# Peptides against a protein of PDB entry 5JXT, part 77

Target 1, 319 residues: chain A of PDB entry 5JXT
Amino acid sequence: SLLPKKEINVYIGMSEMQVKWYQKILEKDIDAVNGAGGKRESKTRLLNIVMQLRKCCNHPYLFEGAEPGPPYTTDEHLIYNAGKMVVLDKLLKRIQKQGSRVLIFSQMSRLLDILEDYCVFRGYKYCRIDGSTAHEDRIAAIDEYNKPGSDKFIFLLTTRAGGLGINLTTADIVILYDSDWNPQADLQAMDRAHRIGQTKQVVVYRFVTDNAIEEKVLERAAQKLRLDQLVIQQGRAQVAAKAAANKDELLSMIQHGAEKVFQTKGAFGTMAEKGSQLDDDDIDAILQAGETRTKELNARYEKLGIDDLQKFTSESAYE

## One batch from the design tools (peptide; aimed at target 1 L78 I114 D117)

Design b2_p28_7_s1 (made by RFdiffusion4, then SolubleMPNN; from b2_p28_7, 12 letters changed)
Fold by OpenDDE base, seed 5:
Structure b2_p28_7_s1 (fold): chain B 319 residues (1-319), chain A 28 residues (1-28)
Amino acid sequence: as target 1 above (319 residues)
Amino acid sequence: MKPTRDKEIIKRTKKEREEYNKKLKEYL
């Protein structure tokens, strides 16, 4: 029988470089961030800010002039300049030592480029699929990964390209490096490993940048997922949650943690204390804290009815 | 302009990945 998947949100502090870039993104559009644009502020401007903040949470090297150099080299700076990479680097060593195989999903093909550079740097054997991968090359990559005795440890996928009904049950670990706005896209990604033919316990690690836009992306996705479940269960097909955030929701999401980011000199949390020098005990502490916060998040939304979930999309903008 | 990763870096690291993947195929 297929074992239930274990899902853990892994809350990760920003590196010093991420904090600096996050500040610069907010400062560039400070009038929009402060709501000073009023009714004239375009939804497109707010969506652009959200997109830049999400890039920053993933990796600062997604920005022009962020990577250190010249000389430009692939080195440890690729890891320590992004909190998610620091945690990923330690977690992958543990996963490999356990004899597990891993799917890594992102919304951003440009982040997969950085993850390929990382795989090359660490000597990890990998496959890749994104939206630009030809159909034949997708089949070849899947077959190469799934073949008996495959030496491919990592599969790098964009969430949407990986959602195409493919079987990757030869992996037992899933890392969601970032989250989709649609929680169903992330579920479809998990279901590549958590499917008929899986013989191991599937564990899903969802990376979430702490004190940043990604917490609000996660909360919105969890709220939407619960609402979709309740609508199906109650047969209330007319209660379609508005798929797109409004301006006030986007503004609230942008403002989340912004004050603390502006006050911070250096990195956040464990990234400030240890940076790239995380040990196994630090990883265990991060995973334990993440498991607790995941249970609390789920318990918050499980208690809410349809009417409460619809109201909370409006009231969470005023606290 | 929307910030994007530097084109010269992208070109370099693409080449490094291609060389790495080529070497891995030569050892199989």
Scores: peptide ipSAE 0.409, ipTM 0.864, DockQ to the pose 0.055
OpenDDE base, seeds 1, 2, 3, 4: peptide ipSAE 0.317, 0.332, 0.337, 0.022; ipTM 0.834, 0.831, 0.828, 0.522

Design b2_p28_7_s2 (made by RFdiffusion4, then SolubleMPNN; from b2_p28_7, 10 letters changed)
Fold by OpenDDE base, seed 3:
Structure b2_p28_7_s2 (fold): chain B 319 residues (1-319), chain A 28 residues (1-28)
Amino acid sequence: as target 1 above (319 residues)
Amino acid sequence: EKPTRDKEIIKMTEEERAAYRKKLEEYL
């Protein structure tokens, strides 16, 4: 029988460079971030800020003029300048040592470009598919990854491309490098490994930048998932209102952790303490803390009814 | 010598990135 998947949110501090770029994004639109735009503030402007902050949480080199150089080079700076890369680097080494194989999902094809350079730099053999990959090349990549005795350790996928019903049960680890606003997209990605034909315990690591907009993206996704479950259970199809964030919700998401980001000199959390020098104990501590916070997050939303889940309460982040 | 590039990763074409990765792989 297929074992239930284990899902762990991995809460990761920003690197010093991410903090600097996160500050720069907020400062560029400080009036919008402070709500000073009032009724004139466009939803589009807020969505653009959200997208830039999410890019920063993934990797600062997603911005023009962020990558150190010229001359430009792929080196250790590609890793230590992004908290998610520092954790990924240590986690992949452990996963490989365990004889596991890994799917890495992102919303951002440009992040996969960075991850390709990283894979080459670390000597990890990989496959890649995204939205632009030709159908024949997708089939070839899947077949190459799934073949018996495949030397491909990593499969790099955009979440949407991975959602297309493909079978990747030859992997047992799933890393969601970022989250979709729609929790069903992430579930569909996980189900590439967690399906009939899987022989191992599937473990899903969801990377979440701590004290940043990604916590609010995750909370919103968890609310939506619980709402979808309750709507199915209660037969209330009409209640599945398109959970498009309103302007006030977007503003609250942008403001989340912003004050602490402005006050921070250097990196956050374990990234400030250890930087790229994380050991196995540091990774175990991050994973254990993540498992605890994941249980707490799930327990919070499991107790809520439909009427409560329809109200985006900004207050739930401070308890 | 370590392979270098004149462009940021985000400004490169896929072909330019692939050519750089190949040089990097040959160096390592």
Scores: peptide ipSAE 0.699, ipTM 0.974, DockQ to the pose 0.679
OpenDDE base, seeds 1, 2, 4, 5: peptide ipSAE 0.672, 0.689, 0.694, 0.040; ipTM 0.969, 0.972, 0.973, 0.668

Design b2_p28_7_s3 (made by RFdiffusion4, then SolubleMPNN; from b2_p28_7, 13 letters changed)
Fold by OpenDDE base, seed 4:
Structure b2_p28_7_s3 (fold): chain B 319 residues (1-319), chain A 28 residues (1-28)
Amino acid sequence: as target 1 above (319 residues)
Amino acid sequence: SYPTMDLEIIKRTAEEREEYHAKLKAYL
C-alpha cells in the first residue's frame, strides 16, 4: 500500500549576502514598499518587487553582478552565500547516506543552473528537466533516472515541467526549493514520487526563507489549498477562485519581515550562529522546528470554514 | 488565476552549461 507522504516546511534563515541584497531590493523601491504611492502605485511594480525578493530568497547569484568575479569559479561561496544551499548541502549528504534518491523542484530555471554547478562541484550525478527541455530529451532523462541501478542521485526539475504526468517513483525524497503560488502545482510535483509504484515513505521538504516574503507565499498557498478542498467537499463550485492578490495583499507580503531585515547586520537565525558550518544536530533542530511550525500552520487552516477563508486577508498575519 | 510570474531569467544555453561544466570538471 502507498504510505501517506510526510510534508515538512524547512524554515531557513538568509545568509549575510541575501540580507544585503534583500535590503537593496527594498531600498530601490522604498516608496512603493512604504505605500507612499497609495492608489497610484501599480500592481505591476509590486509584482516586480515580489519577484526580486523571491529571487533573493532562492540565491543572490540570480542577480546580475552578484556572483564574485571575474574570474567566475565554482567554490564553497556558491553554498554559503545562500541559506537554502547550506541546508540543501547537509540534507543531500544525509539523503545519500540513507540510500534515498531525490527530486529537487524550483520555479526558476536559472536556479537549476546554479544547482547543476553545485552538483558538479559536489560530484553528484543528476538529471535535469525544465520548460525548455525537448520532449525526447525529457523521456531520455526520465528513463536514465528510473533505470534499474541508475547512478543518478538527483533529478532537477522546474515545478511546472515536473507536473506533466511523469513517473519518478524511483525517488523517495522531494525537495521543493521554492513554492508555487498555486499549491496544486506543488502537489502535482510531489505526486511524481508519491504514486502507485512507490515502495518507500515519501518525504517532502519545502524550503521557506524565514522572516521573508516566502512565509506569506506559503500562507497564501495553504489558505488556497484548504479553500479548494472545502469547495470540492461542499459541492460549491460557484465559489469564485480567489482573485489574484490585490495591491494591499502584495504590499503586506512585501512588508513582512522588512523592518527586521533592515535592522539585521549579517545573517539570520541559524545562519548567523553557525554559517556554513551546520552540523547534524543543527539540521535535526531545523527539521524539528520546521515540523512543529508545519503542524501549527496546518492547524490554523483546518479550523476555518469557507466563509472564514474567504475573509482571511493577509492582514491577520501580523500576529 | 494566480499570477503566473513568468520569471524571465537569463538562462544559460545548454552549450554554455556543458562548456562551463567541462571547465569545472577539468579544474576539480
Scores: peptide ipSAE 0.009, ipTM 0.373, DockQ to the pose 0.120
OpenDDE base, seeds 1, 2, 3, 5: peptide ipSAE 0.000, 0.000, 0.000, 0.000; ipTM 0.329, 0.204, 0.323, 0.249; seeds 1, 2, 3, 5 fail the geometry check

Design b2_p28_7_s4 (made by RFdiffusion4, then SolubleMPNN; from b2_p28_7, 11 letters changed)
Fold by OpenDDE base, seed 1:
Structure b2_p28_7_s4 (fold): chain B 319 residues (1-319), chain A 28 residues (1-28)
Amino acid sequence: as target 1 above (319 residues)
Amino acid sequence: MKPTRDKEIIQRTKEEREEYNKKLKEYL
């Protein structure tokens, strides 16, 4: 029988470079961040800020002029300048030693370009599929990854391209490097490994930048998923889950952690304490803390009714 | 969005992907 998948949110601090870029993004649009634009502030401007903050949470080299150089080199700076890369680098070594194989999903094809450079730098053999990959090249990449005795350790996918009904049950680990706004897209992605033909326990690691906009993206996704479940159970199809965040919701998401980011000199959390010097015990502590916070998050939303889930409570923005 | 990586890095990574895809097509 297929074992239930284990899902763990992995909460990761920003690197010093990410904090500096996160501050710069907020400062550039400080009037919008403070709500000073009032009713006249465009939803489009807030969506653009959200997109820049999400890019920062993924990797600072997604911004023009962020990468150090010339000379431009692929080196350890590609890892230590992004909290998610530091955790990924340690986690992949553990996954490989366990004889597991891994799917890595992102919303951003340009992040997959950074992950390709990382794979080459670490000597990891990989496959890649994104939204631009031709149908024939996609079949070829899947077959190369799934073949008996395949030496391909990593499969890099955009979440939407990976959602297209493919079978990747030859992997048992799924890393969601970032989250979709639609929690169903992430479920569809992890179900590429968690499917009939899987013989191992599937483990899903969802990377979440701590004290940043990604926590609110996660909370909103969990809220929406619970609402969708309750609507199905109660037959209340007319509860149009407002698919798109309103302007006040977007503003609350942008403001989350902003004060702490402005007060911070250097990196956050485990990235401030250890940086790139994380060991196996530090990774175990991060995973254990993540498992606890994941259970707490799920328990919070399981107790809420439809009416509570329809109210975007801003109170969670200041905790 | 234009790649933010250096043109030489982008070109090398593109060539490596093209070579990978070529080897993959030659293998199929």
Scores: peptide ipSAE 0.043, ipTM 0.485, DockQ to the pose 0.091
OpenDDE base, seeds 2, 3, 4, 5: peptide ipSAE 0.018, 0.042, 0.032, 0.027; ipTM 0.474, 0.566, 0.478, 0.470

Design b2_p28_8 (made by RFdiffusion4)
Pose (drawn by RFdiffusion4):
Structure b2_p28_8 (pose): chain A 317 residues (1-241, 244-319), chain P 28 residues (1-28)
Amino acid sequence: SLLPKKEINVYIGMSEMQVKWYQKILEKDIDAVNGAGGKRESKTRLLNIVMQLRKCCNHPYLFEGAEPGPPYTTDEHLIYNAGKMVVLDKLLKRIQKQGSRVLIFSQMSRLLDILEDYCVFRGYKYCRIDGSTAHEDRIAAIDEYNKPGSDKFIFLLTTRAGGLGINLTTADIVILYDSDWNPQADLQAMDRAHRIGQTKQVVVYRFVTDNAIEEKVLERAAQKLRLDQLVIQQGRAQVAAAANKDELLSMIQHGAEKVFQTKGAFGTMAEKGSQLDDDDIDAILQAGETRTKELNARYEKLGIDDLQKFTSESAYE
Amino acid sequence: LEELKEEAEKILEETIERTPEVKEFLTD
């Protein structure tokens, strides 16, 4: 029995420093922010703003010249200058206290570099797979974290890095520091720990910058995820739109017994006998329209799970 | 540093109000 994973959006604010940088990003190209300029502009200008705001929502130290002036030290400012780091610090502390281990995913390798400095600062044992990591390296990194009684606690990965089918069931908590545009990428990262061999409840925490660009980015991915489900669930429809032996057999046998019983004429003909007054015609049209409504209202309401013929139906016996 | 810590407390309170599921993790 594999327990369904718990996925939680943790909505996070921004530090005072992030607001300063967030405002500068929006100010340096306010024209494009207000939707000015021609409609012919290429997508490049707006997408550059998206990248900067994404970096800003992650950590201000991703911008050069942002960390407090030289010389540079690695201290508590690394935590309190990014809203996500403040929430993560107490979250990681509580995770270790309850005997849990955690996989931390991110889109940006420069952010895992910042998280490296944090792990060394707090004394956390950790592993990293980067996507810019050789094959033999990440094999050892997987084994080191999966070793029985492992010294490690945190596993830093990029959402794409490892490839398909790698196993990290020695962890039961997943933290997505930032989300991906395609939902299958984040969903695959959660399934590094949420797969066969996982014994404990998998909990996934997704850091989202509330009232900023990441909340809007998340809605779109949630929609695209919902669209994918509808396509996959309806993937049986085109193969259904020939005729089975039973389908052909049912068409022929339908009402055949009543035909054999009949010596004279059938229904509409036996009761009225090839002569029809106005009242008889009106009863035929009223009975037909009623049957037509009930038939259409029954089938136009159905779903794929009712129309889909099982392959075992072809096993006529 | 004291001012950053005070601002961090506000971020934590607002995070708890927005997402109560993490309250036990964010409180001492």

Design b2_p28_8_s1 (made by RFdiffusion4, then SolubleMPNN; from b2_p28_8, 8 letters changed)
Fold by OpenDDE base, seed 5:
Structure b2_p28_8_s1 (fold): chain B 319 residues (1-319), chain A 28 residues (1-28)
Amino acid sequence: as target 1 above (319 residues)
Amino acid sequence: MEKLRKEAEKIIEETIKKTPEVKEMLTD
């Protein structure tokens, strides 16, 4: 029988560079962040801020001119300038040593470009599929990855492109480098490894930048998922929780952690203490803390009824 | 907010001093 998947949210501090870029993004639009634009502030402007903050949480090199150079060479800076990369780098070493194979999902094709550079730099053999990948090339990449005795360790996928019915049960680890606004897209991504034909325990690591916009994206996604489950269970098809993130919710999400970001000199949390020098004990501590916070998050939403969830469920800001 | 902005501006200025290339990115 297929074993239940284990899901762990991995809460990761920002690097010093991420904190600086996060500050810059907030400062550029400080009037919008303060709600000083009032009713005149466009939903589009707030969505743009959210998108930039999410880019920052993923990697600062998603911004033009953020990469150090010339020369533009892939080096350890690619890792230590993003908290998620520091954790990823340690986790991948552990995963490889265990003889596991890994799917890495992101919403951002440009983040997959950074992850390709990282894979090359570390000597990890990989496959890639995104939204631009031709159908034939997708089949070839899947077949290459799934081949018995494949030397491909990593599969890089955009969440939506990887969601398209493919079987990747030759991987047992899933890393969600970022979260979709639609939690069903992330579930569909996990189900590429967690399906008929899987012989191992599937473990899902969801990366979440702590004290940032992504924590609110995760909370909103968890709430939507719980609501969808309850609607299905209760047969209340009419609870189309159709509320796209309103301006006030987007503003609240943007404001989350902003004060602490402005007060912080340097990196956050374990990134401030250890930076790129995270050891295996630090990773175990991050995973244990993440498992605890994941249980707490789930327990918070499990206690809520449909009516309570609806008060907080505005639709995906991108729907 | 103004105090936080001033602290952030100071951190950005210190950052620009450490990474001059970031200055060009802030001026565009």
Scores: peptide ipSAE 0.021, ipTM 0.451, DockQ to the pose 0.021
OpenDDE base, seeds 1, 2, 3, 4: peptide ipSAE 0.016, 0.000, 0.013, 0.000; ipTM 0.379, 0.262, 0.364, 0.258

Design b2_p28_8_s2 (made by RFdiffusion4, then SolubleMPNN; from b2_p28_8, 8 letters changed)
Fold by OpenDDE base, seed 1:
Structure b2_p28_8_s2 (fold): chain B 319 residues (1-319), chain A 28 residues (1-28)
Amino acid sequence: as target 1 above (319 residues)
Amino acid sequence: MEKLKKEAEKIIEKTIEKTPEIKEYLTD
């Protein structure tokens, strides 16, 4: 029988470079971030800020002139300048050592370009599919990945391209490098590995930039997922899940963690007081806090009714 | 590079702090 998938939210801090770019994005549109534009502020402007902040959370080299050079060479800076890449690089080494195979999903094809450079740099054999990949090339990539004894360790996919009904049950690990605003897109991506023919425990790692816009993206996605579930259960087809965030929701998402980002010198969260050696007991207390935070996130939405889920609760899980 | 390595170590420590279930994958 297919084992239930395990889903783990991996909360990751920003590098110093990401913090600087995150600050720069907020500063460029500070009037928008402060709500000073009032009713005249376009929803499009806020959506653009959200998109830039999400790019920053993924990788600073998604911005023009962010990559160090000349010379433009792929080296370890590609990893260390992005918190998610630091975690990914450690995680992939362990996963490979265990004899697992990995699907990596992103919303951004340009992030897959960075992940290709990373795969080449680390010597990881990979396949790629995005929204521009021709049908024949998609079939060829899937077949190459799924063939018995395939040496392809990683499959790089855009979440939307992964949603197209493909079977990738030869992978047992799923990494969501970023999250979709629509939790169903991420679920459909996970279901590429978590399907009939899977013989292993599927584990999903969802990367979330801590104290940044991605927490609010995840929160909104969780709200939508619970709303979709309740609508299905109650037969209330008319509860149009507010597919698009309103201006106030977008503004609240942009403002989330912004003050702390402006106060941060260096990498995010690195200024926390304990320069003390984390002992094994500190790590176990920490072990309980992330599982608790994932459970609390789920439990927060499980208790909410349809009317409560229709309200974007600006309450951070930390207030 | 050394500064970035030390920053990366702190990112791993904080990631383990926030997502303890991943410790086994992020520890050497």
Scores: peptide ipSAE 0.103, ipTM 0.694, DockQ to the pose 0.654
OpenDDE base, seeds 2, 3, 4, 5: peptide ipSAE 0.067, 0.057, 0.064, 0.063; ipTM 0.670, 0.610, 0.662, 0.667; seeds 2, 3, 5 fail the geometry check

Design b2_p28_8_s3 (made by RFdiffusion4, then SolubleMPNN; from b2_p28_8, 10 letters changed)
Fold by OpenDDE base, seed 3:
Structure b2_p28_8_s3 (fold): chain B 319 residues (1-319), chain A 28 residues (1-28)
Amino acid sequence: as target 1 above (319 residues)
Amino acid sequence: MEKLRKEAEKIIEETIKKTPEIKDMLTD
């Protein structure tokens, strides 16, 4: 029988470089971040800030001129300059040692480019599929990954490209490097490994940058997922889940953790304490803390009714 | 408002002072 998937949110501190870039993004649009633009602030401007903050949470090298050089060479800096990469690097070593295989999903094809450079640098054999991958190349990549005795350890996918009904049950670990605004897209990604033909316990690690916009993206996704479940259960098809965040919701998301980011001179959390020198105990502590916070997050939304879930309950970061 | 801007500006200035090599990364 297919075992239930285990889902763990992995809360990760920003590196020092991410904090600097996060500060720069907020400072550049500080009037918008503080709501001073009022009615003049376009939803498009707020969405752009959200997009830049999400890029920063993923990797600072997603910005022009962020990569150290010349020379532009892949080295340990690719890892230590992003909190998610530090955790990923340690986690992948553990996953490989246990004889597991891993799917890594992201919303950003440019992050997959960084992950390819990382795979080459670490000597990990991988496959890749994104939105631009030709149909024949997708089939070839899937077949190469799924073949008996495949030496391909990692499959890199954009969440949407991975959502296309493909079978990757030869992997038992799923890493969501970032989250979709639609929780169903992430579920569909997980279901590439958690499907008929899976023989192992599927474990899903969702990376979430702590004290940043990604926590609010996750909370909003969890809220929507619970609302969708309740609407289906109650037959209330008319409850149009607010598909898009409004301006006030976006502003509140941008503001989340901003003050603490501006007060921070270095990295956050375990990244400040250990940086790239995470050991197995540090990873276990991060995973255990993540499992606790995941249970708390789920329990928060499980208690809410439809009417409560329709209200955006983000406290202002300035309240 | 003004406090957050001043805090950001101060951090950028302090960072540039400590690490002049990253000035172009932190300045507009």
Scores: peptide ipSAE 0.019, ipTM 0.447, DockQ to the pose 0.020
OpenDDE base, seeds 1, 2, 4, 5: peptide ipSAE 0.019, 0.007, 0.006, 0.013; ipTM 0.431, 0.449, 0.292, 0.387; seeds 1, 2, 4 fail the geometry check

Design b2_p28_8_s4 (made by RFdiffusion4, then SolubleMPNN; from b2_p28_8 with L1M E6K L12I E14K R18K V22I F25Y)
Fold by OpenDDE base, seed 5:
Structure b2_p28_8_s4 (fold): chain B 319 residues (1-319), chain A 28 residues (1-28)
Amino acid sequence: as target 1 above (319 residues)
Amino acid sequence: MEELKKEAEKIIEKTIEKTPEIKEYLTD
């Protein structure tokens, strides 16, 4: 029988470089961040800020001129300049050592480019599929990954491209490097490994930059997922799909952690203490803390009814 | 500054093209 998947949110501090870039993004549009634009602030401007902050949470090298060089060479800087990469680098060693195989999902094809460079740098054999991958190349990559005795350890996927009808049950670990705004896209990604034909315990690690916009993206996604589940369970097809984030919600998301980011000199949390020198005990602590926070997050929404979830979406804009 | 906006706009446009449902989040 298929074992239930285990899902763990992995809360990760920003690197010093991420903090600096996050500050620069906020400073550039400080009037919008402070709500000084009021009703005149365009939703488009706020969404642009949100997108840049999410890029920063993923990797600072997603910005032009962020990569150190010349020479532009892949080195340890690719890892230590992004908190998620530091944690990923340690987790992949464990995953490989246990004889597991891993799917890594991102929303950003440009992040997959960074992950390819990382895979080459670490000597990890990988496959890749994104939204630009030709049908034939997609089939070839899937077949190569799923081949009995395949030497491909990692499959790099964009969440949406990886969500479409493929079977990847030859992997037992899923890393969501970032979250889709639609939690159903992430579920569909997980279901590439967690489906009929899987023989192992599927574990899903969801990376979340702590004290940053991604925490609010996750919360909003969790609220939506719970609402969708309750609507299905109660047969209330008329519960208006949670409206797109309004300006006030986007502003609240942008403001989340902004003060702490401005006050911080250097990296956040475990990244400040250990940086790239995270050991196995530090990773265990991060995973344990993540498991606790995941349970707490789920417990907050499990108690909420449809009406409460609809209200909570309005009240969480004022806290 | 303008280039980051243009890149953001291009990413938004490409994201909307690939994900029409995100258009609801991106449109007023």
Scores: peptide ipSAE 0.006, ipTM 0.338, DockQ to the pose 0.019
OpenDDE base, seeds 1, 2, 3, 4: peptide ipSAE 0.146, 0.000, 0.012, 0.007; ipTM 0.702, 0.225, 0.303, 0.346; seeds 1, 2, 3, 4 fail the geometry check

## One batch from the design tools (peptide; aimed at target 1 Y61)

Design b2_p29_1 (made by RFdiffusion4; failed a check: too like the target's own chain)
Pose (drawn by RFdiffusion4):
Structure b2_p29_1 (pose): chain A 317 residues (1-241, 244-319), chain P 29 residues (1-29)
Amino acid sequence: SLLPKKEINVYIGMSEMQVKWYQKILEKDIDAVNGAGGKRESKTRLLNIVMQLRKCCNHPYLFEGAEPGPPYTTDEHLIYNAGKMVVLDKLLKRIQKQGSRVLIFSQMSRLLDILEDYCVFRGYKYCRIDGSTAHEDRIAAIDEYNKPGSDKFIFLLTTRAGGLGINLTTADIVILYDSDWNPQADLQAMDRAHRIGQTKQVVVYRFVTDNAIEEKVLERAAQKLRLDQLVIQQGRAQVAAAANKDELLSMIQHGAEKVFQTKGAFGTMAEKGSQLDDDDIDAILQAGETRTKELNARYEKLGIDDLQKFTSESAYE
Amino acid sequence: SELPEIATEEAIEELVEEAKEELEEYESP
């Protein structure tokens, strides 16, 4: 029995320093922010703003010249200058206290570099797979974290790095520092720990910058994820739109017994006998329209799970 | 196999409020 995972959006604000940088990004190209300029502009200008705001929502130190002036030290400012780092610090502390281990995913390798400095600063044992990591390296990295009684606690990965089917069930908590554009990528990262071999409840925390660009980014991915479900669930429809033996058999046998019983004429003919007054015609049209409504209202309301014929139906016996 | 206490709605709200208070008290050099 594999427990369904718990996915939680943790909505996070921004530090004072992030606001300064967030405003500068929006100011440096305010024209494109207000939707100015021609409609012919290529997508490049706006996408550059998206990248900067994404970096800013992650950590201000991703911009050169942002970390407090030289010389550079690695201290508490690494934590309190990014809203996500403040939430993560207490979250990681609580995770270790309850005997849980955690996989931390990110889109940007430069952010895992910042998380490396944090892990060394707090004394956390950790592993990293980067996507810019050799094959033999990440095999050892997987094994080191999956070793029984492992020294490690945090596993730093990029959402795409490891490839398909790698197993990290020795962790039960997943933290998505930032989200991906395509929902299958994040969903695959969660299934590094949420797969066969996992014994404990898998909990996934997704850091989202509330009232900023990442909240809006999230709604789109949630929509694209909902669209994918509808396509997959309806993937049986085109194969259904020949005839089975039973379908052909049912068409022939329908009402055959009543035909055999009949010596004279059938229904509409036996009761009225090839002569029809106005009242008889009106009853035929009223009964037909009623049947037509009930038939259409029954089938136009159905779903794929009702129309889909099982392959075992072809096993006529 | 049970749900960790840190994964409750109340515990997450308390953590987010504590993180906001620490950021309001923080002074960057």

